Peptides against a protein of PDB entry 6DSZ. Designs and how they scored, part 238

Target 1, 361 residues: chain A of PDB entry 6DSZ
Amino acid sequence: NYVVTAQKPTAVNGCVTGHFTSAEDLNLLIAKNTRLEIYVVTAEGLRPVKEVGMYGKIAVMELFRPKGESKDLLFILTAKYNACILEYKQSGESIDIITRAHGNVQDRIGRPSETGIIGIIDPECRMIGLRLYDGLFKVIPLDRDNKELKAFNIRLEELHVIDVKFLYGCQAPTICFVYQDPQGRHVKTYEVSLREKEFNKGPWKQENVEAEASMVIAVPEPFGGAIIIGQESITYHNGDKYLAIAPPIIKQSTIVCHNRVDPNGSRYLLGDMEGRLFMLLLEKEEQMDGTVTLKDLRVELLGETSIAECLTYLDNGVVFVGSRLGDSQLVKLNVDSNEQGSYVVAMETFTNLGPIVDMCV

## One batch from the design tools (peptide; made by RFdiffusion4, then SolubleMPNN)

Design b2_p23_2_s2 (from b2_p23_2, 10 letters changed)
Fold by OpenDDE base, seed 5:
Structure b2_p23_2_s2 (fold): chain B 361 residues (1-361), chain A 23 residues (1-23)
Amino acid sequence: as target 1 above (361 residues)
Amino acid sequence: EEKRKEEEEYLKKLEEALRKEAE
């Protein structure tokens, strides 16, 4: 009886923060291959609550709160296209993770996209969007009574989507995406009609963005719109206003992940391939009519961490750095820099034992 | 040119699949 102590996976491939266990608890959820780890964030650090085995490698993990829910639900999509919506339920000391809905969203004919699986949730919780295959956008309508996740496909004319997000503050669910064609990379928007199961023309587009534009960040109200991150530039567009910066400091290494710090979208963490941590700041201008517009964008170097696969701001300047290549970290952002000019202090380090090569022997 | 043909064939298969799902 060789109890192969199956080494628990230590490489982090996703992380999210929200209120999953209760309305009051702040949770950190960490995806490690097929395992989901659930923590409560406390003043003393991370308290483990539950570990959940998933029926495959976690490819998408997003928290969302439908109207009338007291706490967040968890959407998970696996690399084998198994989708589920999970709820945390506690009854005394008994903790259960309940599957509210599930489904398989695999298509027979679709070509898997080079940039992998993208899963996004409409900020108003009207639908889930999935870019799984070139030339398709899959929609899962969010209906409370559906235990079975029903999906449909919409034809996406743009075959080479790089990244996609739902925009905030739109009457209809609206996606914003970076795509590549023979002329370069571009940004486009589409409204998603649930009724007609088609795309309508979105509010804006931007042709000929930076050739290495790789990420879309949807910006909450009052700013709205999107941030497009490239190798050399960061741009903002909301249909009415365009703003671009090209800070030299970001040219040194590719930005690979981001996370929103402020609920209003005033600040974002950015991580690059060298483990540099940046703050992206949106400066507001209040107009005489009470409208808030974007005045400027700026980037500040905070310090160095492990190479982030994912970032999530917790609370009180604490950030979880999920790393696939190195040790994951809990870090503190300070107001004042140290002697080396760093605002980052490591609080805790989580040893990465390397990729579990699932040698299916 | 070969890549273009492969892409055209893929798009055709995709359109046929979408049509069958709508049916």
Scores: peptide ipSAE 0.458, ipTM 0.923, DockQ to the pose 0.009
Fold by OpenDDE base, seed 3:
Structure b2_p23_2_s2 (fold): chain B 361 residues (1-361), chain A 23 residues (1-23)
Amino acid sequence: as target 1 above (361 residues)
Amino acid sequence: EEKRKEEEEYLKKLEEALRKEAE
């Protein structure tokens, strides 16, 4: 009996933090190709709860909490365009991952976008947005009673979308995206009408952003708006205020991932292609009328980690560094630097045995 | 010029697909 112990995938291609197992538990969810690993974050470290095999490579993994849910639900989209919404259910010692809804969102005629699959969820949980194909934006309405994920397409005039997010604090679901045309890269916003199944003009646009603008970060209230990350610059725009910084330190290597640290969007982790970990800080200014505006942006080098494919802040200065190219890590962010000037200390390292190359047989 | 033609053909196919989905 040759027990071929199939090596579990070790390369991380996604990670998210939230309250998936319960309202009280803090969870780390890790995507490793077709495998989902669920952990509870404890003072002692990561406690494994469940591992789930998916029917394909996980391309999108996002936690969201619809109104009236006590805990987060998990949206997963596979590289083969299988979508599902998962719920964690525990009954005594029995742990079940329940599929609340599923569907295939593949289109026959769409050209897959060069920047790959992008999946985003409206902060108000009104819809899921998918950029799968050039010139299309797919919408999945989030209705409680739908066991089958119904999607529709909206024509997106901008063919070369680089990144897209839903904005916070919008009456209607509003996307903000970086796109490229022959004149360069630009930022645009659209409101998404669920009723009319079309885009309406968004609140703002920013033409001629940095040529290498690659990421959009939606900023929560009270700031609102978005951060645009490029190779040389980081910009903020909310329709009323524009601010740009060009810290020389970020020019050395391309920022490839980000994660929000504070719920109010005051701090973000940034990871680059050299494994450098940065903190992006939004400095607030309280106006006389009680409004909060962005005063300044600041970037601080925290230290070095494995090259992050994804980052997620857990709690108490602990960060999970999900790596595809190297070992994944739990790291501690310290208030004081070490002798080398680093604020980062590795707590735990998870050996990466290499990417499981899906041999298309 | 070839890229532009390919893009125009793609857009035409996309528009036709969207029409069929709305039907």
Scores: peptide ipSAE 0.463, ipTM 0.925, DockQ to the pose 0.009
Fold by OpenDDE base, seed 4:
Structure b2_p23_2_s2 (fold): chain B 361 residues (1-361), chain A 23 residues (1-23)
Amino acid sequence: as target 1 above (361 residues)
Amino acid sequence: EEKRKEEEEYLKKLEEALRKEAE
């Protein structure tokens, strides 16, 4: 009996940070195919807490904190459209991951989108949004007492959505998305009516963005709005203000992932297909009335890492670089550059043994 | 033209599905 110890997956396909184990603990959660790894971030590094096997490849993994919760909950969607909301419970030394809610959100008729599954959570925790299929936006209302995830679809006229996020600071849940039509790529916003189960006109749109615009970043207050990342340009729009930069350095390789560093959205990490790590900086301007507006955007090259599938800023300049193609890393961002002009120092490297061939037995 | 017809058929199926989900 050769117990083929199935090698645990090492390729990272998602990562998120937040307060999942407690309100005080900073956690790193790592998705490796069907495996979820939970760590506590400490001054000494990552302390493993729990590993959880999921019944499918993790496609979406997001932390969120509904009103009245003391710690974050975890939303997971699998590639087979199984959705769950997970809660961490600890009683003494006993650790349990509790399923608070679950459901299957698969549709029978929808065409899977070319850009894959997108899952987003409203910053005010009113709903989860899912772009699973062309021409549909699925909404899961967030209700505290509902153990069954109920979803409904809204028709999305824009068939080729590239990326979508919920905006911050909106009275109603509002999505911002990049889509492609025969005329090019565009940005649009919609308000989501839970009551009427329809889209209303959003606060703004931007037609004819860069042809390779690929990512939307929702910017928290006080700035609000969104950042649109392309191959050659980075743009900001909030309905009132538009800014664009085209730093030559980003043209060399496609930016493929991002992560917010500051809670107020002043800085973002960007990773490209060559493993270059950038900082995107939002420069503020304080108005006489005390309002804060975006003055400028700046991009700085920090250094090189493994090719990131996902990035997450932890604390004290420590970043987790989740890699699918290479080794994942913990890196330190320094204030001063080394002799090579890099601000990045590798702290720890996690060997990627390559793709686990899912033997469908 | 074939792609357009396929898209029109897909949209029609989506509309029918959405109607059934609302019923």
Scores: peptide ipSAE 0.460, ipTM 0.924, DockQ to the pose 0.009
Fold by OpenDDE base, seed 2:
Structure b2_p23_2_s2 (fold): chain B 361 residues (1-361), chain A 23 residues (1-23)
Amino acid sequence: as target 1 above (361 residues)
Amino acid sequence: EEKRKEEEEYLKKLEEALRKEAE
C-alpha cells in the first residue's frame, strides 16, 4: 500500500482578512484548492489556528458580519456549487468550525459563465449574489434564522458579465457590473428587489468603457461608487462624478487582483500578471457643504512580488501575496524606497510545490 | 446565425426554467 502522502496543496487560489476567530483577532484565511487555512495575524507573523478540509475546490470565500454578530461569518462556495456559511467557535482548547447553513446552488439549466464563478456579499449583509451562469443572477437572502440557504434566480439580460460587485451606501442592494455586448464593454447598475425577486433600474450606467475593463471595485463611503479597472485605464463613477486615468505603467501588464488598504477606500493594492504591486490612491476633495468627493486618482508602483492571485492588506504595511503560479509571500510596505526604488520587502516566502495534478491513477 | 440561434434556444430554456422555479 503506497500511502501516496497527498501533498497538501500549496497554490493559493483565494485569501481574505477579517475577524473570524473573534471580534478582536485579525485573521488571514487562505484557500488552497480544497483546504482552508486560518491564521491569526500577530506582530510576529502568521499564527496557524486551524486547517479545514472542504468538500470541493473553493471558488468563493468571503467574510461578512450580519447585524448582531460579534464576529465575521465565512461564506464559501465550491466549484461544485456547494455553498456554506461557517462560524468559528472556540471553547477552551476545542476549536470547531460550525456550519450555520449549507446548500447546493447548482441549476439544471444554465451555461456556466466563461469568467467563472463570482460570489459577492451585500455590504449591509442583506444578500449574497452569485453569478454562476450566463443570464442569471442568483440571490441568497441572508435571514438570521435560516439554516437552509434558500436561493432564487433573477434573469440578467446582460449575458456576458465580466465582473460584479455590490455597491456601498445604497438603500436597496445594488449591483454594479461590467458586461460585454457586440458594441463593447459597459458598466451598469441594478437594484435587487428581494420582495419582488427582480432587478430594478440602478442609479447609473456607463456605456462604452474600455474594451478590456475587467474588474469592479466597490468604493465605500464617503466616496461611494465604483472603480473600473481596465488594461489601459482606471475609471471612477458614482452616478454624480466620473473620473478616468490612463497611467502608462499599467499598460505593461494586466491588473489581475486588488485589495482595499484603508477602510474608507482611500487606497487599494493592485497586482498585475508580472508580479508588480501598485498602490491606487483616491485623493479627496472636501466641498463647502462638508461632502467628500473624489478629486483625483493616482497609481504608484510599489515594487515586485510573486504573481498575485489574491492580495490582502493585513496591518502595519504588511501584505499577504497569495500566489497560484509562484511562492506566496508576506511582504512589508515601507515608506522609503530601497536603492532599487522598491517599497516592498519580502518578510516570509511560502514555497509553492505546484498544482496538485489529481493524477487519477 | 448559428450562434444567434443557440443563444435564442438557451434563453428560451432559461426562461422556461425560471418560470418553473417560480411555480
Scores: peptide ipSAE 0.467, ipTM 0.925, DockQ to the pose 0.009

Design b2_p23_2_s3 (from b2_p23_2, 12 letters changed)
Fold by OpenDDE base, seed 3:
Structure b2_p23_2_s3 (fold): chain B 361 residues (1-361), chain A 23 residues (1-23)
Amino acid sequence: as target 1 above (361 residues)
Amino acid sequence: SEKEKEEREYLDKLVEALKKEAA
């Protein structure tokens, strides 16, 4: 009896970094279809801690830390709309992944959005937002005592949302999103009222952004606001300040993923469809009143990697490149460029054996 | 931590290097 050990998935479709196993441990969490892999980041590399099987393909994977939690919790949404909040617990050598809350968030009505599932968490951990269906925004209130993830829908007038994030530094949970209408693509904000279960007018909007604007990055304080990534341009808006750049280098290939390097949002990694790795830099200007404003945006080419599905900065200039189409990599960002002008060196490569087609026979 | 300081200093050096090539 050959136990055909089902080949484990190798294609990465998500990755996140945070403090999931403890307050002190830096973790890399990798989604490979239905499998979650948990690593501790060490000076020697990635130490495997646990693997978890999920009930479906992981569509959303986000770490968050509610007020009074010592470590991060993990939100997962599957492609079958199963939501859960997971907690890591260790007692001696016994390691358990505890489901703190779960629920199915599928609606009986609604058109699944063509741009797929989007899941976001409010930076203050007040709610989870989900764009699952056109014209609906689903809200999961975050309550500690609730083991059942209950959701409600708010109607979006904007039927074709491209990307959405929660903004930082907002008194009420505030979303910023790119949407498309017959006139083009636009950016809008809404405040989310948990009490009234409705949208209120957000702090700002930007009509007629680039036609191929595809990603929203919420920028932490002190800058606040959002970055909008297009095919040809990168724009920043916070309600008071607008900046746009159109670096020729980004026109060559579509930026498909991003990751924040600095907690204050001064640096981001960007990955494109050719496997080019960029750094987006937010240059600060300190005002006489001690306020920090954005002076300029800059994009720098770091080098080439595998085509990233997801990027995450770890520590010490090490980046995990999660690839679906190629091998995943640990890469080092060097201070000095090599002879080819690259700041990127591959440290470790994780062979991708291709997508496991679940042949449901 | 001292490690976090060293990391920030490392990233700052990278950013400075990138600034010199763009100039």
Scores: peptide ipSAE 0.319, ipTM 0.844, DockQ to the pose 0.864
Fold by OpenDDE base, seed 4:
Structure b2_p23_2_s3 (fold): chain B 361 residues (1-361), chain A 23 residues (1-23)
Amino acid sequence: as target 1 above (361 residues)
Amino acid sequence: SEKEKEEREYLDKLVEALKKEAA
């Protein structure tokens, strides 16, 4: 019996920031294959709280706060389609991760999507949406009393969904997605009816977006709508307003991840395949009636980091750069650039020992 | 919170710095 001391996974495949341990604590949660690491963000740095082994590779990890919860809950979906909702519970020195709900959401019939698993949560916590298979959108209704995650499928006419998000400020849960057809890439919206288990026509669509449009960012109120990120362009649409920019700097490398900095969606971090870190800025215009509209979009290069698989803003200009291909980093965003014109300084680097080849011998 | 205000002010200064270099 070779007890191969299984090296702990070091490659980061997801990260999220929120209030998981308490309402007051700022947490960083890191997914490393089957391992979940939970930290408290402190003035002194990251304090480890708990590590949790999951039954499978973490494919989706999202924090959400249902109405009447004091702190965030954690949704996890594994690559084996095991879904769970986790709660952090501390009782004195005893720390437990409680499974509030679980279920397997695998379908017997379906082609797994080539772009992998997408999991999204409605901002109003009405449902979880899953794109697992081509031509299907899976819905998990969120019910407080249900320990069993039940899901149903809605058929998508759009077979090649690239990315999907729930929009903010919608009366009904509304998805916005980029899809590809023979004519190119397009953006469409659907309302999700829980009652009828069908899609209704969404508030808007945009046909013929950039051919390499790859990401949707749902923008919170007051702006609402979505940002669509391509290879050459960044576009905003909310049904009433359209705005597009094509900053030359983003053409050099594909943007692969994003994270919202401001709760109001005025600033985002963007990471590309070369490890460049950008800030996307939404400039507001306040109308005489008190309505806030988007005036302009701007992209600024902050500096370079490890190639991000995921980004999350913590606090005080500190960003966690989760890397799968390189070392993960804590970086500081500085107000003043260094001698090289970079606003980014590495504070801490977490060595990536490479892929754990699970040689099941 | 006062902390959230300081963070916003810090980020606002960064954004202003970025605006000056792009001008």
Scores: peptide ipSAE 0.353, ipTM 0.858, DockQ to the pose 0.875
Fold by OpenDDE base, seed 2:
Structure b2_p23_2_s3 (fold): chain B 361 residues (1-361), chain A 23 residues (1-23)
Amino acid sequence: as target 1 above (361 residues)
Amino acid sequence: SEKEKEEREYLDKLVEALKKEAA
């Protein structure tokens, strides 16, 4: 009997950074198909803490901190629509991953969206939003006492949502999304009423954005609003201010992932389909009334990495490059460029042996 | 925190370097 030691998945399909193991620990969480890897980020590198097998391929993985929690909780949604909220608990040397809540969020009726599963969490931890099916937005209210994840659907008029995020600084949970209709791609906002289980009109919309607008980045306060990333342009909108740039360098390859570097949203990492790593910069302008507005957007090339499926800034200029197609990397951002003009140096490379084709037998 | 300040200062230096090459 050849015990085919099932090769552990090596292809990364998601990564997040936060404080999952404790309030003080900086963690890197890596999704590799059905496997969750938990690391502590140290000055010496990544220290492995725990590996967790999930009941299906991880489709969404997000850290969030409800009011009154000392550390982050982890939301996971699988490709089979199993949702859970996980807590890390350590008792001496015993490490347990506790399921705080779980549920299946599959609908009997609905067309699965061609752009796949999108899961988002309200920055104020009021709800989880899920775009699973065309013309539906699923809401999971976040209630501390509820061990069963209950969800409801809100009808979306917009059938072809490309990307969606919750905005920051909104009195009510507010989504911002790129959608496509016969006239092109557009950006719209909706407020989500938990009480009425409906959408209300959001604060702003932008019709006729770039035809290849593919990603929404919610920008924290003080800027607020959202960044819309296209093939040729990057735009900012917050209801009061609009700004667009069209840096020629981004036309060469499609931006496919992003990660916020600064808590205030002044800097982002961008990765493209060629493995180029960029920094997106938000330049501030302080108004006479003390308000901070966006003055300008800039994109700068940092260097090249493996083709990122996901990016996450850790600390001390270290970035984790999660790759599905290539080797994942820890890279250092340097202040000075090397002889090739690159600000990126690979610190560690994690060999990708290819996707484990889960033969669903 | 002090660590967060040092981190921001490091990233600010990187941003300043990038601004000089783009000029």
Scores: peptide ipSAE 0.364, ipTM 0.863, DockQ to the pose 0.882; fails the geometry check
Fold by OpenDDE base, seed 5:
Structure b2_p23_2_s3 (fold): chain B 361 residues (1-361), chain A 23 residues (1-23)
Amino acid sequence: as target 1 above (361 residues)
Amino acid sequence: SEKEKEEREYLDKLVEALKKEAA
């Protein structure tokens, strides 16, 4: 029996940073197909803690901290629509990943969306939202006592959702999404009523955004609102303030991923299809009344990396570049540019042996 | 924390450097 040591997947399809192992530990979690890798971020680099096999390809991986939890919980959704909430527990040398809740969220009806699975968590941890099927938004209420993840669907009038996020600072859970109709792409908001299991009118909308608008970034308070990223433009809207920029540098390649650097949403990393790494900057203006408003948006080129499937800022200017097409990297953002004008230096490279072709034998 | 402050200050210096090259 040739035990073909099944090559462990090396292609990264998701990454997230948070406090999963403890309240104090900074963790990097990496999704590699069915495998979850858990690291502690240290001054010496990434320390491996545990690897977990999942019951399917990881499609969504998000950290969240419900009220009264000391550390983050992990939401995972697989491509087979198995959902779970995981907790890290350590008792001496014993490390356990505990399933707090689980469920299957597959519908027997509906067309799977061509843009794939989207999973989002309300910043106040009231619900999980899932775009799995065209014209449906699935809601999983977050209840502490519920070991079974129960979901319900709300009908979306907008059939072709491109991206969706929960907004920050909303009294009710509020989604912001880019959708496409015969007239082009648009941005809309809806409030989600858990009680009535319906959408209410959201605080704002923006019709006729850029034709290639592909990503929504929810911006934390004090700014609030959302950033919409297109091929040619980046726009901000919060209901009261609108800003748009069209930096020529982003036209060269499509932005494919983003990550928030600052907790207040002042800085974001952007990665494009050429492996260029950018910083998006939100410039604040303080009014005489102490109100903070967005003054301007700016995009700066940092340098080049592997083509990112996902980005996550760690600590001390270190970024994990999760790559599906190339080698994943730990990179350092430097204050001073090198001779080539790059602010990015590779610290560590993780060889990608390519996609495990699931040979359905 | 002091560490978080130092990190923010480091990133602020990076942002300032980027501002000077774009000008």
Scores: peptide ipSAE 0.336, ipTM 0.849, DockQ to the pose 0.926

